Peptides against a protein of PDB entry 1EMU. Designs and how they scored, part 102

Target 1, 132 residues: chain A of PDB entry 1EMU
Amino acid sequence: PPYLKWAESLHSLLDDQDGISLFRTFLKQEGCADLLDFWFACTGFRKLEPCDSNEEKRLKLARAIYRKYILDNNGIVSRQTKPATKSFIKGCIMKQLIDPAMFDQAQTEIQATMEENTYPSFLKSDIYLEYT

## One batch from the design tools (peptide; made by RFdiffusion4, then SolubleMPNN)

Design b2_p25_2_s4 (from b2_p25_2, 7 letters changed)
Fold by OpenDDE base, seed 1:
Structure b2_p25_2_s4 (fold): chain B 132 residues (1-132), chain A 25 residues (1-25)
Amino acid sequence: as target 1 above (132 residues)
Amino acid sequence: MEKEEEEEEELLEELIKEAIAEAGK
């Protein structure tokens, strides 16, 4: 069953609608749902191919991601991303150089945070165990 | 919240929603 695959890799968990739902519920209880939301924001952003018709929208989205998750030092995403990574993103925003991959390093760092902390905890949680 | 920032937040929420919806397809 899918729940066994979820225990094998975070990737499998995040590639399943039920898995995502349960994991996000768990993260909300832990006060760190922003980790997952940021991860998906980065994924969604990278999939937007730049063109003349969506240039302004892409800039707005990049700015939104930056403001929501990177700028606020009290946020969990900001606390779990390296200063150099945050500085790079800020630079892209300020220069309006919005590459589809501009959040890749930050996404990697947040993914590592989930892999090392929240994902293992999820697999030991009542939410997951009751589902199995 | 500034109107522009509110609009950006709405765009972000839709982006996340769509990204989640596409996962697992």
Scores: peptide ipSAE 0.735, ipTM 0.939, DockQ to the pose 0.896
Fold by OpenDDE base, seed 4:
Structure b2_p25_2_s4 (fold): chain B 132 residues (1-132), chain A 25 residues (1-25)
Amino acid sequence: as target 1 above (132 residues)
Amino acid sequence: MEKEEEEEEELLEELIKEAIAEAGK
């Protein structure tokens, strides 16, 4: 069943709508939902191919992600990303150089945070265990 | 100005929601 695949890898969990729903519910209870939202936001941003028609929208989205998750020093995403990574993103925003990969390093660091902390905890949670 | 800032924040939040939705496609 799918829930067994969720225990095999975070990738399998995040590729399943039911898995995402349960995991996000767990993260909200832990005050860590921003980790997952940021991860998906970065993925969505990267999927937007640069072109003349969406340049302004891409810039606004990049700025939104930056302001919500990176600039907020009290946020969990900011606390779990390296200063150099945050500085790089800030530079991209200030220079308006909005490469599709500009959030890749931050996304990688947040993914590592989930892999090492919240994902293992989720697999031990009542939410997951009651589902099995 | 405060109202304008709130409206801008709301629009930015919507952009993030759209990006999250795009990730699932």
Scores: peptide ipSAE 0.556, ipTM 0.861, DockQ to the pose 0.353
Fold by OpenDDE base, seed 5:
Structure b2_p25_2_s4 (fold): chain B 132 residues (1-132), chain A 25 residues (1-25)
Amino acid sequence: as target 1 above (132 residues)
Amino acid sequence: MEKEEEEEEELLEELIKEAIAEAGK
């Protein structure tokens, strides 16, 4: 069943609507739902191919992601991303070099944070165990 | 600036919602 796959990899968990829902609920209780939201924001952003018609939209989205998750020094995402990574993102926005992959390193670091901390804790949580 | 930030936030929320909706497909 799907819940067994969730225990095998974070990727499997994030590739399942029920898994995402349960995990997000857990993260909210832990005060770190922004980790998951940022991860999906990065995924969604990367899928937007640059073109003349979406240039403004992509810039607005990049700024939104930066302001909400990277610039906020008190946020969990900011605390779990390296200074060099945050500086790179800031540089991209300031230079208006909005590459689809500009958040990839930050996404990788946040994914690692989830892998090392919140994901294992989720598998030990009442939310997951009661679902099984 | 305020209106712009609100629009950016709405775009971001939509982006996240769509990304989650597409997961698992």
Scores: peptide ipSAE 0.736, ipTM 0.939, DockQ to the pose 0.975
Fold by OpenDDE base, seed 3:
Structure b2_p25_2_s4 (fold): chain B 132 residues (1-132), chain A 25 residues (1-25)
Amino acid sequence: as target 1 above (132 residues)
Amino acid sequence: MEKEEEEEEELLEELIKEAIAEAGK
């Protein structure tokens, strides 16, 4: 069943609607849902193909992601991303150089955070175990 | 500025919602 695959990889968990729902619920309980929201924000952002017609939208989105997750020093995403990574993102925003991959490093770092901490905890959580 | 930030927040929420909805498909 799918829940067994969720235990094999975070990727499998995040590639399943039910898995995402349960994991997000768990993260909310742990006060760190921003990790997952940021991860999906990055994924969604990267999928937007840059063109003249969506340049303004992409810039707005980039700024929104930056302001909500990177700029907030009290946020878990900010705390779990390296200063150099945050500085790079800031630079992209300031220069209005909005590459689809501009959040890739930050996403990788947040993914590593989830892999090391929240994902294993989720697999030990009541919400997951009761689901199984 | 507040209105602009609100618009950005709405765009972000939509982006996340769509990204989650697309996952696994």
Scores: peptide ipSAE 0.736, ipTM 0.939, DockQ to the pose 0.979

Design b2_p25_3_s1 (from b2_p25_3, 11 letters changed)
Fold by OpenDDE base, seed 5:
Structure b2_p25_3_s1 (fold): chain B 132 residues (1-132), chain A 25 residues (1-25)
Amino acid sequence: as target 1 above (132 residues)
Amino acid sequence: SENQKKIEEFIEKIMEELLKEEEEE
């Protein structure tokens, strides 16, 4: 069953809407749902192909991601991303250099945070165990 | 697949909310 695959890898969990829903519920209880939302925001952003018709949208979205997750020093995403990574993103925003991959490093770091902390905890949680 | 469509909708919702917040600032 799918729940067994979720225990094998975070990738499997994040590739299943039911898994995402349960994991996000768990993260909300832990006060760190922003980790997951940021991860998917980065994925969505990267999928937007640069072109004349969506340049303004991409810039606004990049700024929104930056303001909500990177600039907020009290946020969990900010606390779990390296200063150099945050500085790079800030630079991209200030210079209006909005490359589709500009959040890739930050996404990787947040993914590592989930892999090392929240994902293992989720697999030990009542939410997951009661689902099985 | 239906699963993939739901995930895409989830991502789109996140991005839409971000854009909405940006426009309000």
Scores: peptide ipSAE 0.744, ipTM 0.949, DockQ to the pose 0.937
Fold by OpenDDE base, seed 2:
Structure b2_p25_3_s1 (fold): chain B 132 residues (1-132), chain A 25 residues (1-25)
Amino acid sequence: as target 1 above (132 residues)
Amino acid sequence: SENQKKIEEFIEKIMEELLKEEEEE
C-alpha cells in the first residue's frame, strides 16, 4: 500500500495527495504547516512559464511568497533558510528579475528541514500509525 | 492520474490564496 512507500522517502509522501493531507494535518498540530505550503508554492511558481502575458502574475506571486514566508523573521520558513538565500530572493524582487528558479535554493533548504525533523516525527505520530 | 490532478489543484489553491493575500496588503 502507498503508506509503506511514504516511510521510504519524503518524495513518495509528497507525491501522494493522501500522504500530503495527513502530513499537513500533522504539521498544523506542530505549528509548522508553512514548511509544506512554502515547498508547494515554490513548485507551483517554478512551473509558471515566463512570458509577456504572465509577467504581472509571476511578479505578484513571487512578491507574495517573499512577503509571507521570507520577510517574516518570526516565521519558521525564515528561521530555516540561510541569510544568503533570503538576500538573493530579496534582490530578485527588488530588481524585478523573476526567474522561475529563484526559490530553488530556499525550497531545498526547507526540504532538508522537513527531512531531518518533521518527516521522521510524522512517521512516529499517531496520525500516521493509525492510518497504517 | 487522479492523484496528480488533486496535487495540482492543491498547489493552485495555495498560489491563489497567496495572490489574494497580496492584493489585500
Scores: peptide ipSAE 0.744, ipTM 0.949, DockQ to the pose 0.927
Fold by OpenDDE base, seed 1:
Structure b2_p25_3_s1 (fold): chain B 132 residues (1-132), chain A 25 residues (1-25)
Amino acid sequence: as target 1 above (132 residues)
Amino acid sequence: SENQKKIEEFIEKIMEELLKEEEEE
């Protein structure tokens, strides 16, 4: 069953809408749902193909991601990303150089945070165990 | 698949909320 795959890898969990829903509920209870939201925001952003018609949209979205998750020093995402990574993103925003991959390193670091902390805790949570 | 469509909708919702917040600032 899918819930067994969720325990095998975070990737399997994040590739299943039911898994995402349960995991996000858990993260909200832990006060760190921003980790998951940021991860998916980065995924969505990277999939937006640069073109003349969506240049403004991409810039606005990049700024939104930056302001909400990177610039907020009190936020969980900001605390779990390296200064050099945040500095790079800031540079992209200031220069308006909006490459589809500009959040890749930050996404990787947040993914590692989930892998090492919240994901293992989720597998021990009542939310997951009651689902099984 | 239905699963992937739901995930795409979830991602789109996140992005829409981000854009909405940006416009309100």
Scores: peptide ipSAE 0.744, ipTM 0.949, DockQ to the pose 0.933
Fold by OpenDDE base, seed 4:
Structure b2_p25_3_s1 (fold): chain B 132 residues (1-132), chain A 25 residues (1-25)
Amino acid sequence: as target 1 above (132 residues)
Amino acid sequence: SENQKKIEEFIEKIMEELLKEEEEE
């Protein structure tokens, strides 16, 4: 069943809407749902084609991601990303150089945070265990 | 698939909320 695949890899969990829903519920209870939201925001952002019709939208979205998750020193995403990574993102925003991959390093670091902390905890949580 | 469609909708919702918040600032 799908819930067994979720325990095999974070990728399997994040590729299943039911898994995402349960995991997000768990993260909200832990006060760290921003990790997941940021991860998916980066995924969505990277999929946007850099063309004339999307230029303004992409810039606004990049700025929104930066302001909400990177610039917020009280946020868990900011605390779990390296200063050099945050500085790079800031540079992209200031220069308005909005490459589809500009959040890739930050996304990788947040993914590692989930892999090392919240994902293992989720698999031990009542939310997951009661689902199995 | 229905699963992938729901995931895409979830991602789109996140991005839409971000854009909405940006415009309200």
Scores: peptide ipSAE 0.743, ipTM 0.949, DockQ to the pose 0.934

Design b2_p25_3_s2 (from b2_p25_3, 9 letters changed)
Fold by OpenDDE base, seed 4:
Formats: sequence, C-alpha cells, structure tokens
Structure b2_p25_3_s2 (fold): chain B 132 residues (1-132), chain A 25 residues (1-25)
Amino acid sequence: as target 1 above (132 residues)
Amino acid sequence: SENQEKIEKFIEEIMEKLLKEEESL
C-alpha cells in the first residue's frame, strides 16, 4: 500500500496527495507547515518557464516567496536556511534577475530539514500510525 | 492521473495565495 512507500522515502510521501495532506496536517500541529508550503511553492515557481507573458507574474511570485518565507526572521523557513542562501535570493529580487532555479538551494536546505526532523517524526506520529 | 492533478492543483493554490497576499500589501 502507498503508506509503506511513504515510509521508504520523503519523495514518495510528497508524490502522493493523500500523503501530502496527512503530512501537512502533522506539520500544522507542529507549527511548521511553512516548510512544506515553501517547498511546493519553489517547485511550482521552477516550473514556470520564463516568457514575455508571465514575466510580471514570475516577479510577483518570487517577491511573494521572498517576503513571506525568507525575509521573515521569525519564520521557520528563514531559520532553516543559510545566510548565504538568503542573501543570494535577496540579490536576485533586488536585481530583478528571476531565474527559475533561484530558490533551488533554499528548497534543498528546507528539504534536508524535513528529512532530518519532521519527516521521521511524522512516521512516528499518531496521524501516520492511525492511517496504517 | 487523478493524484498528479490533485498535486498540481495543490501547488497552484499555494502560488495563488502567495500572489494574493503580495497584492494586498
């Protein structure tokens, strides 16, 4: 069953809407749903191929991601990303150099945070265990 | 698949919420 695959890798969990829903519920209870939301925001952003018709949208979205998750020093995403990574993102925003990969390093760091902390905890949670 | 469609919708909703929040500032 799918829930067994979820225990094998975070990738399997995040590739299943049922898994995503359960994991997000768990993260909300832990006060760190922003980790998951940011991760998927980065994924969605990277999929937006630059073109004349979506340039303004991409800039606005990049700024939104930056302001909500990177600039907020009280946020868990900001606390779990390295200063050099945040500085790079800020530079991209200020220079309006909005490359699809501009959040890749931050996404990687947040993914590592989930791998090391919240994902293992989720697999031990009542939410996951009751589902199995 | 239905699963992938749901995930794509989920991602889109996250991005739309971010855009709305940005516009409200």
Scores: peptide ipSAE 0.762, ipTM 0.956, DockQ to the pose 0.936
Fold by OpenDDE base, seed 3:
Structure b2_p25_3_s2 (fold): chain B 132 residues (1-132), chain A 25 residues (1-25)
Amino acid sequence: as target 1 above (132 residues)
Amino acid sequence: SENQEKIEKFIEEIMEKLLKEEESL
């Protein structure tokens, strides 16, 4: 069953909407749902093809991601990303150099945070165990 | 697939919320 695959890798969990829903519920209870929302925001952003018709939307979205998750020094995403990574993102925003991959490093760092902390905890949680 | 469609919708909703918040500033 899918829930067994979720225990094998975070990737499998994040490729399943049922898994995403359960994991997000868990993260909300832990006060760190922003980790998951940011991760998917980065994924969605990267999938937006750079073109004239998307330029304004991509810039606005990049600024939104930056302001909500990177600029907020009290946020969990900001706390779990490296200063150099945040500085790079800020630079891209200020220079309006909006490459599809501009959040990749931050996404990787947040993914590592989930892998090392919240994902293992989720697999031990009542939410997951009751689902199995 | 149905699953991928749901995930895509989930991502779109996240992005739309972000854009709305940005526009409200």
Scores: peptide ipSAE 0.762, ipTM 0.956, DockQ to the pose 0.936
Fold by OpenDDE base, seed 1:
Structure b2_p25_3_s2 (fold): chain B 132 residues (1-132), chain A 25 residues (1-25)
Amino acid sequence: as target 1 above (132 residues)
Amino acid sequence: SENQEKIEKFIEEIMEKLLKEEESL
């Protein structure tokens, strides 16, 4: 069953809408749903291929991601990303150089945070165990 | 698949919320 795959890898969990829903519920209870939302925001952003028709949209979205998750020093995403990574993103925003991969390093660091902390805790949670 | 479509919608909703929040600033 899918829930067994979720325990095998975070990747499997994040590839399943049911898994995502349960995991996000858990993260909300832990006050760190922003980790997951940021991760998926980065994924969605990277899928937007640069073109003349979406340049403004991409810039606005990049700025939104930056302001909500990176610039907020009190936010969990900001606390779990390296200063050099945040500086790079800031530079992209200020220069308006909006490469699809500009959030990749930050996404990787947040993924590592989930792998090492919230994901293992989720597998021990009542939310997951009651589902199984 | 239905699962992937749901995930895509989930991602789109996140991005739309971000854009709306940005516009309200």
Scores: peptide ipSAE 0.762, ipTM 0.956, DockQ to the pose 0.933
Fold by OpenDDE base, seed 2:
Structure b2_p25_3_s2 (fold): chain B 132 residues (1-132), chain A 25 residues (1-25)
Amino acid sequence: as target 1 above (132 residues)
Amino acid sequence: SENQEKIEKFIEEIMEKLLKEEESL
């Protein structure tokens, strides 16, 4: 069953909507659902191909991601991203250079945080164990 | 697949919420 794949890799968990839902519920209880929301926001942003018709939308979305997750010093995403990464993103926003890959490094760092901490904890949680 | 469609909708909802929050500032 799919839940066995979830225990093999975070990738498998995040590629399954049922897994995403359970994991997000767990993260909310831990006060760190922003890790997952940010990760998927970055994925969605990267998939938006730049063109004249969506330039304003992409800029607004980039600013929104930056303001909510990167600029918030009290947020878990900000605390788990490196200063150089945050500075790069800030630079992109200020210069209005909105490359689809501008959040890639931050997404990688947040993914590493989940891999090292919340994902292993999830596999030991009542939420996951009761599902199995 | 149905699963991928659900994930895509999930991502879209996240982005839409972000845009709405940005517009409210």
Scores: peptide ipSAE 0.762, ipTM 0.956, DockQ to the pose 0.933

Design b2_p25_3_s3 (from b2_p25_3, 12 letters changed)
Fold by OpenDDE base, seed 3:
Structure b2_p25_3_s3 (fold): chain B 132 residues (1-132), chain A 25 residues (1-25)
Amino acid sequence: as target 1 above (132 residues)
Amino acid sequence: SENQKKIEEFINEIMEELLKEEESE
């Protein structure tokens, strides 16, 4: 069953809407749903093809991601990303150099945070165990 | 697949909310 695959890898969990829903519920209870939302925001952003018709949308979205998750010093995403990574993102925003991969390093760091902390905790949570 | 469609919708909702927040600032 899918829930067994969720225990094998975070990737499997995040590739299943049912898994995402349960995991997000858990993260909300832990006050760290922003980790997941940011991760998917980065994924969605990267999938937006750079072109004339998407230029304004991509810039606005990049700024939104930056302002909500990176610039917020009290946010969990900001606390779990390296200063150099945040500085790079800021630079891209200020220079309006909006490469599809500009959030990749930050996404990787947040993914590592989930892998090392919230994901293992989720697998031990009542939410997951009651689902199995 | 239906699963991937739901995930795509979830991602789009996140992005749309971000854009709304940006426009309101």
Scores: peptide ipSAE 0.750, ipTM 0.951, DockQ to the pose 0.934
Fold by OpenDDE base, seed 4:
Structure b2_p25_3_s3 (fold): chain B 132 residues (1-132), chain A 25 residues (1-25)
Amino acid sequence: as target 1 above (132 residues)
Amino acid sequence: SENQKKIEEFINEIMEELLKEEESE
């Protein structure tokens, strides 16, 4: 069953809508749903291929991601990303150099945070265990 | 698949909310 695959890798969990829903519910209870939301925001952003018709949208979205998750010093995403990574993102925003990969390093760091902390905790949670 | 469609919708909802928040500031 899918829930067994979820325990094998975070990738399997994040590739399943049911898994995502349960994991997000768990993260909300832990006060760290922003980790997941940011991760998927980065994924969605990277999929937007630069073109004349979506340039403004991409810039706005990049700025939104930056302001909500990177610039907020009280946020868990900001606390779990390295200063050099945040500085790079800021530079991209200020220079309006909006490459699809500009959030890749931050996404990697947040993914590592989930791998090391919240994902293992989720697998031990009542939410997951009751589902199995 | 239905699963992938739901994931894409979820991602789009996140992005749309971000855009709305940006426009409201």
Scores: peptide ipSAE 0.751, ipTM 0.951, DockQ to the pose 0.937
Fold by OpenDDE base, seed 1:
Structure b2_p25_3_s3 (fold): chain B 132 residues (1-132), chain A 25 residues (1-25)
Amino acid sequence: as target 1 above (132 residues)
Amino acid sequence: SENQKKIEEFINEIMEELLKEEESE
């Protein structure tokens, strides 16, 4: 069953809408749902191919991600990303150089945070165990 | 698949919310 795959890898969990829903519920209870939302925001952003028709949209979205998750020093995403990574993103925003991969390093760091902390805790949670 | 469509919708919802917040600032 899918829930067994979720325990095998975070990747499997994040590839399943049911898994995502349960995991996000857990993260909300832990006050760190922003980790997951940011991760998926980065994924969605990267999929937007640069073109003349979406340049403004991509810039706005990049700024939104930056302002909500990176610039907020009190936010969990900001606390779990390296200063150099945040500086790079800031530079992209200021220069308006909006490459699809500009959030990749930050996404990787947040993924590592989930792998090491919240994901293992989720597998021990009542939410997951009651689902199984 | 239905699963992938739901995930895509979830991602789009996140992005749309971000854009709305940006516009309101």
Scores: peptide ipSAE 0.751, ipTM 0.951, DockQ to the pose 0.932
Fold by OpenDDE base, seed 5:
Structure b2_p25_3_s3 (fold): chain B 132 residues (1-132), chain A 25 residues (1-25)
Amino acid sequence: as target 1 above (132 residues)
Amino acid sequence: SENQKKIEEFINEIMEELLKEEESE
């Protein structure tokens, strides 16, 4: 069953809507749902093809991601991303150089945070165990 | 697949919420 694959890799969990829903519920209880939301925001952003018709939308979205997750020094995403990574993103926003990959390093760092902490905890949680 | 469509909808909802917040600032 899918729940066994979720225990094998975070990738399997994040590739399953049922897994995402349970994991997000767990993260909300832990006060760190922003980790998951940011990760998927980065994925969605990278999928937007740069072109004349969506340039303004891409810039607005990049600024929104930056302001909500990177600029907030009290936020969990900000606390779990390296200063150099945050500075790079800030630079892109200030210069309006909005490359599809501009959040890739931050996404990688947040993914590592989930891999090392919240994902293992989820597999030990009542939410996951009761589902199995 | 239905699963992937739901994931895409989830991602789009996140992005739309972010855009709404940006427009309100």
Scores: peptide ipSAE 0.752, ipTM 0.951, DockQ to the pose 0.938

Design b2_p25_3_s4 (from b2_p25_3, 10 letters changed)
Fold by OpenDDE base, seed 3:
Structure b2_p25_3_s4 (fold): chain B 132 residues (1-132), chain A 25 residues (1-25)
Amino acid sequence: as target 1 above (132 residues)
Amino acid sequence: SENQKAIEKFIEEIMEKLLEEEEAE
């Protein structure tokens, strides 16, 4: 069943709507749902093809991601991303150089945070265990 | 698939909320 695949990899968990739902519920209880939301925001952003018609939208979205998750020093995402990574993103925003991959490093760092902490904890949680 | 569509919708909703918040600021 899918829940067994979720235990094999975080990727499998994040590739399943039910897995995402349960994991997000768990993260909300832990006060760190922003980790998941940011991760998916980065994924969605990267999929937006750069073109004249998308330029304004992409810039606005990049600014939104930056302001909500990177600039917020009290946020879990900001605390779990390296200064150099945040500085790079800031630079992209300031220069209005909005590359689809501009959040890749930050997404990787947040993914590592989930892999090392919240994902293992989720697999030990009542939410997951009761689902099995 | 239904699963893929659900995930895409989830991502879209996240991005839409972000854009709405950005426009409100």
Scores: peptide ipSAE 0.758, ipTM 0.954, DockQ to the pose 0.890
Fold by OpenDDE base, seed 5:
Structure b2_p25_3_s4 (fold): chain B 132 residues (1-132), chain A 25 residues (1-25)
Amino acid sequence: as target 1 above (132 residues)
Amino acid sequence: SENQKAIEKFIEEIMEKLLEEEEAE
């Protein structure tokens, strides 16, 4: 069943709408749902291909991601991303050089955070265990 | 698939909320 695949890899969990729902519920209880929301925001941003018709939208979205998750020093995403990574993103925003891959490193770092902490904890949680 | 479409919708909702917040700034 899918829940067994979720225990085998974070990728399997994040590729399942039910897995995402349960994991996000768990993260909200832990006060760190921003990790997941940021991860998916980066995924969504990257798939927006640059063109004349969506340039303004992409810039606004990049700025929104930056201000909500990177600039907030009290936020969990900011605390779990490296200074050099945050500085790079800031530079892209300030220069308005909005490459689809500009959040890739930050996304990788947040993914590692989930892999090492919240994902294992989720597999030990009542939410997951009661689902199985 | 239904699953993939649901995930894509979830992502789009996240992005839309971010854009709404940005517009309110």
Scores: peptide ipSAE 0.759, ipTM 0.955, DockQ to the pose 0.887
Fold by OpenDDE base, seed 4:
Structure b2_p25_3_s4 (fold): chain B 132 residues (1-132), chain A 25 residues (1-25)
Amino acid sequence: as target 1 above (132 residues)
Amino acid sequence: SENQKAIEKFIEEIMEKLLEEEEAE
């Protein structure tokens, strides 16, 4: 069953709508749903290919991601990303150099945070165990 | 697939909410 695959890798969990739903519920209870939301925001952003028709939208979205998750020093995403990574993102925003990969390093760091902390905890949670 | 569509919708909703919040500021 799918829930067994979820325990094999975070990737499997995040590739399943039911897994995402349960994991997000768990993260909300832990006060760290922003980790997951940011991760998927980065994924969505990267898929937006630069073109004349979406240039403004991409800039706005990049700025939104930056302001919500990176600039907020009290946020969990900001606390779990390295200063150099945040500085790079800030530079991209200020220079309006909105490359599809501009959040890749931050996404990687947040993914590592989930891998090392929240994902293992989720697999031990009542939410997951009751589902199995 | 249904699963893939659901995930794509989830991502889209996240991005839309971000844009809405950005415009509200």
Scores: peptide ipSAE 0.759, ipTM 0.954, DockQ to the pose 0.933
Fold by OpenDDE base, seed 1:
Structure b2_p25_3_s4 (fold): chain B 132 residues (1-132), chain A 25 residues (1-25)
Amino acid sequence: as target 1 above (132 residues)
Amino acid sequence: SENQKAIEKFIEEIMEKLLEEEEAE
């Protein structure tokens, strides 16, 4: 069953709508749902093909991601991303150089945070265990 | 697949909410 795959890798968990739902519920209880939301925001952003028609939208979205997750020093995403990474993103925003990969490093760092902390805890949680 | 579409919808909703919040500021 899918829940067994979820225990094998975070990737499997994040590739399943039910897994995402349960994991997000767990993260909300832990006060760190922003980790997951940011991760998927980065994924969605990267998939937007740069073109003349969506340049403004991409810039606005990049700014939104930056202001919500990176600029907020009290946020868990900001606390779990390296200063150099945040500085790079800020630079992209200020220069309006909105490359699809501009959040890749931050996404990687947040993914590592989940891999090392929240994901293992999720697998030990009542939410996951009761589902199995 | 249904699963993939659901995930894509989830991602889209996240992005839409971000844009809405951005416009509200």
Scores: peptide ipSAE 0.758, ipTM 0.954, DockQ to the pose 0.928

